# Peptides against a protein of PDB entry 3ZOQ: the designs that were tried, part 154

Target 1, 223 residues: chain A of PDB entry 3ZOQ
Amino acid sequence: QLLQDSWWNQLKEEFEKPYYQELREMLKREYAEQTIYPDSRDIFNALHYTSYDDVKVVILGQDPYHGPGQAQGLSFSVKPGVKQPPSLKNIFLELQQDIGCSIPNHGSLVSWAKQGVLLLNTVLTVRRGQANSHKGKGWERLTDRIIDVLSERERPVIFILWGRHAQMKKERIDTSKHFIIESTHPSPFSARNGFFGSRPFSRANAYLEKMGEAPIDWCIKDL

## One batch from the design tools (peptide; made by RFdiffusion4, then SolubleMPNN)

Design b2_p24_7_s2 (from b2_p24_7, 14 letters changed)
Fold by OpenDDE base, seed 5:
Structure b2_p24_7_s2 (fold): chain B 223 residues (1-223), chain A 24 residues (1-24)
Amino acid sequence: as target 1 above (223 residues)
Amino acid sequence: MEKELEELEKEEALINKELEEFLK
């Protein structure tokens, strides 16, 4: 099957719906005719690394990086050996200022994902060199459902919502059960307007500790 | 609603611009 059992139980009905079948057929054509990122086997990496039950924190991104070798199916994350994009650099700068982590020599956030940080883009594929080229093709409906089923979960989740696009998902989140951390986007164009100093990492861990959960080790080791 | 949509599109445009510049 496409996903882990825990996610499959939550999402299996979506994969049978016409919108997803149409999306799938579109993707088949796109991957055959053009260069699409990430690799098709990596599209659902966020769900592969973090099961439905293991989600502690959600970080939402827009869509994958559209350059060669960059996207690995996790929001903001890049494969080892890939130069860190500006937003990711700012994330690491805030991480350093927030909780004292060193800036890693790579941009892979897989260690976060393995600890329960769902690194989810709202759109999960992109054409090479064409940012957001797969917007409105069906991914948003699936990823909205992912947010919905997490919101419906009894065990609390922390949603880190950077920027307006991510914050639009707030209406789908039951704030009586779940926690939201909001700031401007880590992009160089907006980071100085609220992202820097927002301390999302320590705040997330504070919520986790309050809930009796193990905190996230946000510090990333060099490779 | 229109203003909200415009703001969203503006943010998306900035994100896209960032990525485009990074690839250069």
Scores: peptide ipSAE 0.382, ipTM 0.862, DockQ to the pose 0.771
Fold by OpenDDE base, seed 3:
Structure b2_p24_7_s2 (fold): chain B 223 residues (1-223), chain A 24 residues (1-24)
Amino acid sequence: as target 1 above (223 residues)
Amino acid sequence: MEKELEELEKEEALINKELEEFLK
């Protein structure tokens, strides 16, 4: 099956809907005719690494990196050996200042995903060199449903919403059950306006501890 | 609503610009 059982049970009805069928057909043409990222096998990596039941934290991104070898199906994350994008560098700077982690020699956030951090983009594919080129093609409806089913979950989730794009999803989140951490985006254009010093990592762990759950080990080891 | 949409689009444009400049 396309997804592991826990996500499939939550999302299976979406894959039968016309919008997703149209999206799938569009993607087949796109991948055949030009370079699309990430690799088609990696599109749902965020859901592969973090099951529906294991989600503790959600970090929302816009869409995948559009350069060669960068995107690996996780928001903000890049494959080992790839130069860290500016926003990711700022994320690691805040991580260091927040909880004292060293800056890793790579940009892979897979270790977060494996601990229950859902690294979800709202749009899951992109054309090479064309940022947000697959906006409005159907991904947003699916990823909205992902947010919805998490919001409906009884066990609380922590949503980290960097920037206005992510914060637009607040209306879909039941704040009587779930926690939201908001700041400006880690981009160099906005990080100084609130992202730096926001301490999202320690704050997330504080919520997890209040819920009686194990905190995330946010520190990333060198490869 | 209109103002929110404008702010959203501006932020998206800046994020996209950052990535484009990084890849140059």
Scores: peptide ipSAE 0.363, ipTM 0.856, DockQ to the pose 0.769
Fold by OpenDDE base, seed 4:
Structure b2_p24_7_s2 (fold): chain B 223 residues (1-223), chain A 24 residues (1-24)
Amino acid sequence: as target 1 above (223 residues)
Amino acid sequence: MEKELEELEKEEALINKELEEFLK
């Protein structure tokens, strides 16, 4: 079985559909012929770390980092020992200003994932050195379904939507049940236009507390 | 919708550019 039972029950029908079979065959060729990120075993790490029922917060990204050793199968996250990309640095700057966390000496967000932060990219694979190279190959249909089944969940979810691409998914989210935190993207090209000062971490925790749930410990310890 | 699509494409391009420059 590809996924945990909680996600499998929600997504099993998708894996039987022609679009996913075509995607799978494409990926087999890609992984065989060139370097693809993340490692094939890490593609669904976001779902592995955070079960369907344990999702408290969703943070959407575009697609995996396309450099060696970077992608972990989690949006915005990089493996320990890898230099922090600019967007991730800005995320940590906002984290520091928002709730006073120290900037960690690594870029791994696994601790967030383990607490119920689904770090989901809309596209889950990429060719080395070719950003968004697997756009339009079928991942978006699957990840849209992930958003849909979360939206249908009775227990509320907090969606953090940075930038226009992520915000397009708002139409799929039942705002009568779920909370949305929106701002510009953490990229250096957009962060000063609304991301900085948006305080997504404290706002997310405020919603969680209002719901009677434990807040996320957003602070990341050094390794 | 056309304008929105253009904005999306611009954002994607900037994100991609950021990562490409970072890897240099």
Scores: peptide ipSAE 0.386, ipTM 0.864, DockQ to the pose 0.714
Fold by OpenDDE base, seed 2:
Structure b2_p24_7_s2 (fold): chain B 223 residues (1-223), chain A 24 residues (1-24)
Amino acid sequence: as target 1 above (223 residues)
Amino acid sequence: MEKELEELEKEEALINKELEEFLK
C-alpha cells in the first residue's frame, strides 16, 4: 500500500476517487517528461515520518522547492548540504528568538517530523524551476482531506498557519478541539509584519503541555 | 472576497519570487 496503515485507513477512499486517478496519471506523465520534485518516492514523506495518530503539530507550506536536490517531501525542509532558503532561515531566526535554539548548519526538519510535526505542503509536487506549477491538479483536494481527517480526530492537533494561503485552511479545522497558531509568512517579504515575534514554537509546546503531551524538541542538531 | 483573493495571489507571488530569486 502507498501509505502506512494509520494514514491509509484515513485516506484510502481518496486514492480511489477520479480526481486522484487523474492526478496520478498527470504525475506519471510529468515525471516521465519533466524533472519533477521531490523524487517520486519522497512525495509522501510527511506522512511517512509522521503517522496519523502521532501528529501533534501541522505546519502547512505551499509546494515543494523546485531546485535540484532541495525538496525532501517536507514543507520548508531541505536536504542536508542544501543552502537554507530565506523563509527557512527566518524560521530558524524565530526559533532562536522564541526558545533559544541555535541556528543549525543544515535545513533538514526531519527531526521535527519524527516527533509528530506534520510538515505538509498543500501541493506535493512541482516542476523544476516552476514554482507552484502543479497547483490545481488535485493535490489540494487530497491535502484538504488530510486536514479534514486530522480535524475530525478526537485527539487535538496544533495547526501552525503561516501566511494567508495556509490560513485559508482554518475553515476546515474544528477549533473547538484543535489549536491554531497564525502569523504572517516567514518569507522575507512578510516576516517582519508578524512572523517574527509570533513565537509559534513555544506556543505550540505550551498547548502540548496543556494537553499532557510531550513538547516538541524544536532545536535541531548540527550534522 | 476579491480583496482576499488578491492578497492571497500577492503572497503566493512573493513566495514564488523568493524561491526563484534564491535559485538564481
Scores: peptide ipSAE 0.382, ipTM 0.862, DockQ to the pose 0.783

Design b2_p24_7_s3 (from b2_p24_7, 18 letters changed)
Fold by OpenDDE base, seed 4:
Order: sequence, then C-alpha cells, then structure tokens
Structure b2_p24_7_s3 (fold): chain B 223 residues (1-223), chain A 24 residues (1-24)
Amino acid sequence: as target 1 above (223 residues)
Amino acid sequence: MEEEEEELKKEEELENKVLEEHYK
C-alpha cells in the first residue's frame, strides 16, 4: 500500500477517486519529461514520518522548494548540506528567541516530524525553478482531506498557521476540539509584521502540557 | 491572499537568486 496503515485507513478512498487518478497520470508525465521535486519516493514523507495517530502539531506550507537537492517532502525543511532558505532562517531565529535553541548547521526538520509534527505542504510537488507549477492539479483536494480527518479526530491537534494561505484552512478545523496558533509568515517580507515574537514553539508545548502530552523537543542538533 | 502569494513568490524568487549565487 502507498501509506502506513493509520493514514491508509483515513485516506484510501481518496486514492480511488478520479481527481487523484488524473493527478497521478499528470505526475507520471511531469516526472518523465521535467525535473520534479521532491524525489517521487519523498512525496509523502510527511505522512511517512508522522502517523495519523501520532500527530501532535501540524505546520502547513504551500509547495516544495524548487531548487536542486532542497525538497525532502516536509514543509519548510531542506536536506542536510543545503543552504537554509530565508523563511527557514527566520523560523530558527524565532526558535532561538522563543525557547533558547541554538541555530542548527543544517535545515532538516525530520526530528520534529519524528516527534509528531506533521510538516504538510498543501501542494506536494513542484517543477524545477517554477514555484506553484503544480497548484490546482489535485493535491489541494487530498491535503484538504488530510486536514479534515485530523479535525475529525477526537484527540486534539495543534495547528500552526503562518500566513494567509495556511490560515485559509482554519475553516476546515473544529476549533472546539483543536488549537490554532496564527501569525504572519516567516518570510523576510512578513516576519517583522507578527511572526517574530509570536512564540509558536513555547505556545504549542504549553497546549501539549495542558493536554497531558509530552512536549516537542524543538531544538535541532547539528549533524 | 494575493498579497501574501506575491510575497511568497518574491521570497521564492529571492531564494532562487541566492541559490544561483551559491552555485556560481
């Protein structure tokens, strides 16, 4: 099967729908004719690292990085050895100011994913050098369903929604059960307008502690 | 929405420039 059991049980019906079959056929052509990111094996890495039942926090991104060797199927995350993108640098600056973590020498957020932070992009693929090139091709319908099934879960989830694109998904989240942390985007263009000083990491851990759950170790070790 | 998508696009363009400079 495409996904581990916990996600497969929630999403299996989506993969049989015409929209996903059309998306799959489009992706087959794109991967054959163009350079597409991430690697096809890494498309669902967010769901591979974080099971449906283990999700504690969700961080929404738009689409993958479109440069060589960057995207690894996790929102905001880059492979080790890749220069940290500006937004990711600002995320680490806020992390340092919020809870005192050192800035890591790499940009991999895999350690967060393994602790129950679902690093989900709304669009899961991109053509090299062409941001949003796979927007409106069917990914958004699948990722909306991912948000829906998490919203339906009895065990509470914390959604971190940076910027308007992510915040548009708030209407799909049952705020009577789940917690929302909102700010401006970590982008250099918006970070000074509310992202810096928003303290999303300490706030997320405060919610986890109130729920009787283990907090996230947000600090990333050097490689 | 359009303003933030434009900001993200500008950031991606900036990231591309930084990457291009890094690979030069």
Scores: peptide ipSAE 0.036, ipTM 0.715, DockQ to the pose 0.252
Fold by OpenDDE base, seed 1:
Structure b2_p24_7_s3 (fold): chain B 223 residues (1-223), chain A 24 residues (1-24)
Amino acid sequence: as target 1 above (223 residues)
Amino acid sequence: MEEEEEELKKEEELENKVLEEHYK
């Protein structure tokens, strides 16, 4: 099966729907004819690293980084050895100011994913050098369903929604059960308008502790 | 709604531009 059991049980019906079949056929052509990121085996890494039941926190991104070797199927994350993108640098700056973590020498957020931080992009693929090139091709419907099934979960989730694009998904989240942390985007263009000082990491952990759950170790070790 | 979508698009485009300039 395409996904591990907990996600497969939630999403298996989506993969049989016409929209996803069309998306799949599109992606087959794209991967054959173009350079597409991430690697096809990494498309669902967010779901591979963080099971449906293990999700504690969701961080929404837009689409994958479109440069060589960058995207690894996790929102905001880059493969080790890749220069940290500006938004990711700002995320680490806020992390340092919020809870005192050192800035790591790499940009991989896999350690967060393994702890229950679902690093989900709304669009899961991109053409090389063409941001949002796969927008409106079907990914949004699948990722909306991911948000929906998490919203329907009885066990609370914390959604971190940076910027307006992510915040548009708030309407899909049952705020009677789930917690929302909102700020401006970590982008250099918006970070000073509310992202810096928003303290999303300590706030997320405060909610987790209130729920009786283990907090996330947000600090990332050097590789 | 259209104004919000247009603002969203501008943020996305601006972020992408910064990303492209950063990796040139």
Scores: peptide ipSAE 0.030, ipTM 0.699, DockQ to the pose 0.837
Fold by OpenDDE base, seed 3:
Structure b2_p24_7_s3 (fold): chain B 223 residues (1-223), chain A 24 residues (1-24)
Amino acid sequence: as target 1 above (223 residues)
Amino acid sequence: MEEEEEELKKEEELENKVLEEHYK
């Protein structure tokens, strides 16, 4: 089985559709002929670390990091030992200013994923050195379905939507049931225009407390 | 939409240049 039972029950019909079969055949060729990130075993790590029922918060990214050893199948996250990308550094700066966490000596967000933070990219693979190279190949249809089944869930979800690309998914979210936290992107090009001072971490925890759920421990320990 | 995608692409390109310089 490709996914955990909770996600499989929600998504199994998608994997039988022609678009996904075409995507799968494309990916087989790409992984055979080129360097593709993340490792093929890590493509669905966001769904592996965070079950459908355990999702509390969603953070949307665009596509994986396209440098060697960076992508680990989680949005904004990098493997331990990898230099923190600028956007991730800004995320940790806001985390420090928002709730007082220290800046970790690594960029792995696995601790968030294990607590129910779904770190989902809209596109789940990329060619080495070629940002958005797998855009429009079928991933967006699957990840839209992931957003849809979460929106349909009775138990509320908090969606953190940084930048316009993520905010375009707002139309798929039932705002009568779910909470949305919006700001500019953590990118150095946009962070000063609204991301800094947006306090997404404390705001997310305030919503969780209001729902009677345990807050996320956003602070990341050094390795 | 195109402007933010271009900004993200420029950022990723800049990150790649910095990474490439760090690994030389």
Scores: peptide ipSAE 0.033, ipTM 0.703, DockQ to the pose 0.214
Fold by OpenDDE base, seed 2:
Structure b2_p24_7_s3 (fold): chain B 223 residues (1-223), chain A 24 residues (1-24)
Amino acid sequence: as target 1 above (223 residues)
Amino acid sequence: MEEEEEELKKEEELENKVLEEHYK
């Protein structure tokens, strides 16, 4: 099956729907004719690393990095050996100021994913050099369903919503059960307007502690 | 397009340029 059991049980009906079949056929053509990121095997890495039941925190991104070797199927994350993008650098700066973590020598957030941080983009593929090139092709419907099934879950989730695009998903989140951490985006264009000093990492851990859950070790080790 | 989406797109475009320069 495409996904591990916990996600498959939640999403299997989506994969049978016409919109997803159309998306799949589109993607087959795109991967055959264009350079698409991430690698097709990495599209669902966020769901592979973090099971439905293990989700503690969700960090929403827009779409994958569109440069060579960058995207690894996790929002904001880049493969080891890849230069940290500006937004990711700012994330690590805030991490350092928030909870004292050192800035890692790489940009992989896999360690967060393995701890229950769902690093979800709303769109899961992109053409090389063409940001948002796969916007409106069906991914948003699937990723909205991911948010929905998490919102419907009894066990609380923390949603970290950086910027307006992510914050538009707030309407899908049952705030009677789930926690939301909002700020401006970590982008150099917006980070100084509220992202810096927002302390999302300590705030997330504070919520986890209130829920009786283990906090996330946000500090990333060097490779 | 929301103003922030435009800004994000500009950032991604800038990042891509930096990458292209790095691989040259």
Scores: peptide ipSAE 0.028, ipTM 0.675, DockQ to the pose 0.236

Design b2_p24_7_s4 (from b2_p24_7, 16 letters changed)
Fold by OpenDDE base, seed 3:
Structure b2_p24_7_s4 (fold): chain B 223 residues (1-223), chain A 24 residues (1-24)
Amino acid sequence: as target 1 above (223 residues)
Amino acid sequence: EEELKKEIEEEEKLINEEYEEFLK
């Protein structure tokens, strides 16, 4: 079984559909013929770390980092020992200003994932050095289904949508049950136009408290 | 709808360019 039981129950029908079978065959060729990120074992790490039932917050990304050793199957996250990309640095700057966390000496967001923060990319694989190289190959249909089944869940979810690409998913989210936090993207290109000062971390925790749930410990310890 | 899609693609391009500069 590819996924843990909670996600399998929600997504098992997708894996039998032709689009996913075609995607799988494409990926087999890609991984065999060229360098693809993340490691094939890490493609579904977001779902591995955060079960369907344990999701409290969703943070959407576009596709994995395409540099060597960076992507670990979690949106915006990088493996320990890897230099923090600009967007991630800005995320930590906002985290510091929002709730006072220190800037960690690494870029791994695994601690968030383990607490119920689903760090999901729209597209889950990429060719080395080629952003969006696996766009339109079938991942979007699967990840849309992930958003759909979360939207259909009775227990509320908080969706953090940075940038216009992520915000396009609003139409799939039942706002009568779920909460949305929106701002510009943390990229240096757009961070000064709304991301900085948006305080997504304290706002997310405020919603969790209103729901009677434990807040996320967003602060990341040094390794 | 088409205009919105183009705007999104342009934003994505600019975000990716910042990342490419970092990789240099």
Scores: peptide ipSAE 0.653, ipTM 0.948, DockQ to the pose 0.682
Fold by OpenDDE base, seed 4:
Structure b2_p24_7_s4 (fold): chain B 223 residues (1-223), chain A 24 residues (1-24)
Amino acid sequence: as target 1 above (223 residues)
Amino acid sequence: EEELKKEIEEEEKLINEEYEEFLK
């Protein structure tokens, strides 16, 4: 099947809906006719690395990086060997100031994903060099459903919402059960207006500890 | 709110522009 059992049970109905079938057909054409990121096998990496039941934290992004070799199906993350984009650099700067982690020599956040950090973009594919080229094509409906089923989960989730785009999703989150950490976006144009000093990593771990769960090891080892 | 949507779109645009400048 397309997804592991825990996610499949939550999302299987979506894949049968017309909107997703249309999206799938669109993607087939796109991948055949031009360069699309990430690799088609990596589209659902966020769900592959982090099962529905294992989600502890959600970090929302917009859409994948559209440069060569960058996107790996995880929000904000880049493949090893790729220069860290400005937002990611700022994320690591805040990480360092927040909890003392060293700046890693790569930009892969896979270690977070493996610990239960769902690194979810709202749109999961993009044309090379064309930001938001697959916006409004159906991904948002699926990823909204992902947020919905997490919101419906009894076990609490921590949602880290950087910037207004991500914060739009608050209306879908049951704050009686789940926790929200909000700040401005880590992008250079906005980071100094609230992201820096927001300490999302220590705050997330504080919530996890309150819930009796293991904290995330946010520090990333060099490769 | 339509105005809010426009503000969000503008923010998204600015974020993307920063990334594109990085790629140059």
Scores: peptide ipSAE 0.654, ipTM 0.948, DockQ to the pose 0.676
Fold by OpenDDE base, seed 2:
Structure b2_p24_7_s4 (fold): chain B 223 residues (1-223), chain A 24 residues (1-24)
Amino acid sequence: as target 1 above (223 residues)
Amino acid sequence: EEELKKEIEEEEKLINEEYEEFLK
């Protein structure tokens, strides 16, 4: 099956819907005719690394990096050996200031994903060199459903919403059960207007501890 | 709502522009 059992049970109905079938057909054409990121096998990496039941924190991104060898199916994350994009650098700067982590020599956030941080993009694919090229093609409906089923989950989730795009999803989140951490986007143009000093990592861990759950080890080891 | 949409699009544009500069 496409997804592990926990996510499959939550999303299987979506994959049978016409919108997703159309998306799938579109993607088949795109991957056949153009360079699309991430690799087709990595599209659902966020869901592969973090099961539905294991989600503790959600970090929303827009769409994958569209440069060669960058995207690995996780929001903000880049493959090892890839230069860290500006937003990611700022994420690590905030991480350092927030909880004292060293800045890693790579940009892979897989260690977060494995601990229950769902690194979800709103749109899960992109054409090389063309940001938002797959916007409005159906991914948003699926990823909205992902947010919905998490919102419906009884066990609380922490949603970290950087920037206005991500914050639009707040209306889909039951704030009576779940926690939201909001700030400006980590991008250099906006980071100094609220992201820096927002301390999302310590705040997330504080919520986890309040819930009686293990905190996330946000510090990333060098490779 | 339309204003918000426009603001979001502008923000996304700026974020993307910075990324494009990074790729140069």
Scores: peptide ipSAE 0.627, ipTM 0.943, DockQ to the pose 0.713
Fold by OpenDDE base, seed 5:
Structure b2_p24_7_s4 (fold): chain B 223 residues (1-223), chain A 24 residues (1-24)
Amino acid sequence: as target 1 above (223 residues)
Amino acid sequence: EEELKKEIEEEEKLINEEYEEFLK
């Protein structure tokens, strides 16, 4: 099957719907005719690394990086050896100021994903050099469903929503059960207007501890 | 709602433009 059992049980019906079939056919053409990121086998990496039941924190992104060798199927994350994009650099700066982590020598957030941080983009593919080129093609409906099934889960989830685009998803989140951490986006354009000093990492861990769950080790080791 | 949508689109545009400059 495409996904591990826990996600498959939540999403299997979506894959049978016409919108997803059309998306799938579109993607087949795109991957065949031009360069699409991430690698097709990495599209669902966020769900592969973090099972439905193991999700503790959700961090929403827009769409994958569209440069060569960058995207790895996780929001904000880049493969080792890849120069860190500006937003990611700011994320690490806030991480350092928030909980004292050193700035890692790479930009891979896989260690977060393995601990239950769902690094989900709203759109999961992109054409090389063309930001948002796959916007409105069906991914948003699937990823909205991902948010919905997490919202319906009894075990609480922490949603970290950077920027207004991500914050629009609040309407889908049952705040009687789940926690939301909001700030401006880590982009250089907006980071100084609220992201810096928002301390999302310590706040997330505080909620986890309150719920009796293990906190996330946000510090990333050098490679 | 429409105004908010425009603001979101502008935010996305700015984020993307910053990334494009990064790639240069």
Scores: peptide ipSAE 0.423, ipTM 0.894, DockQ to the pose 0.747; fails the geometry check

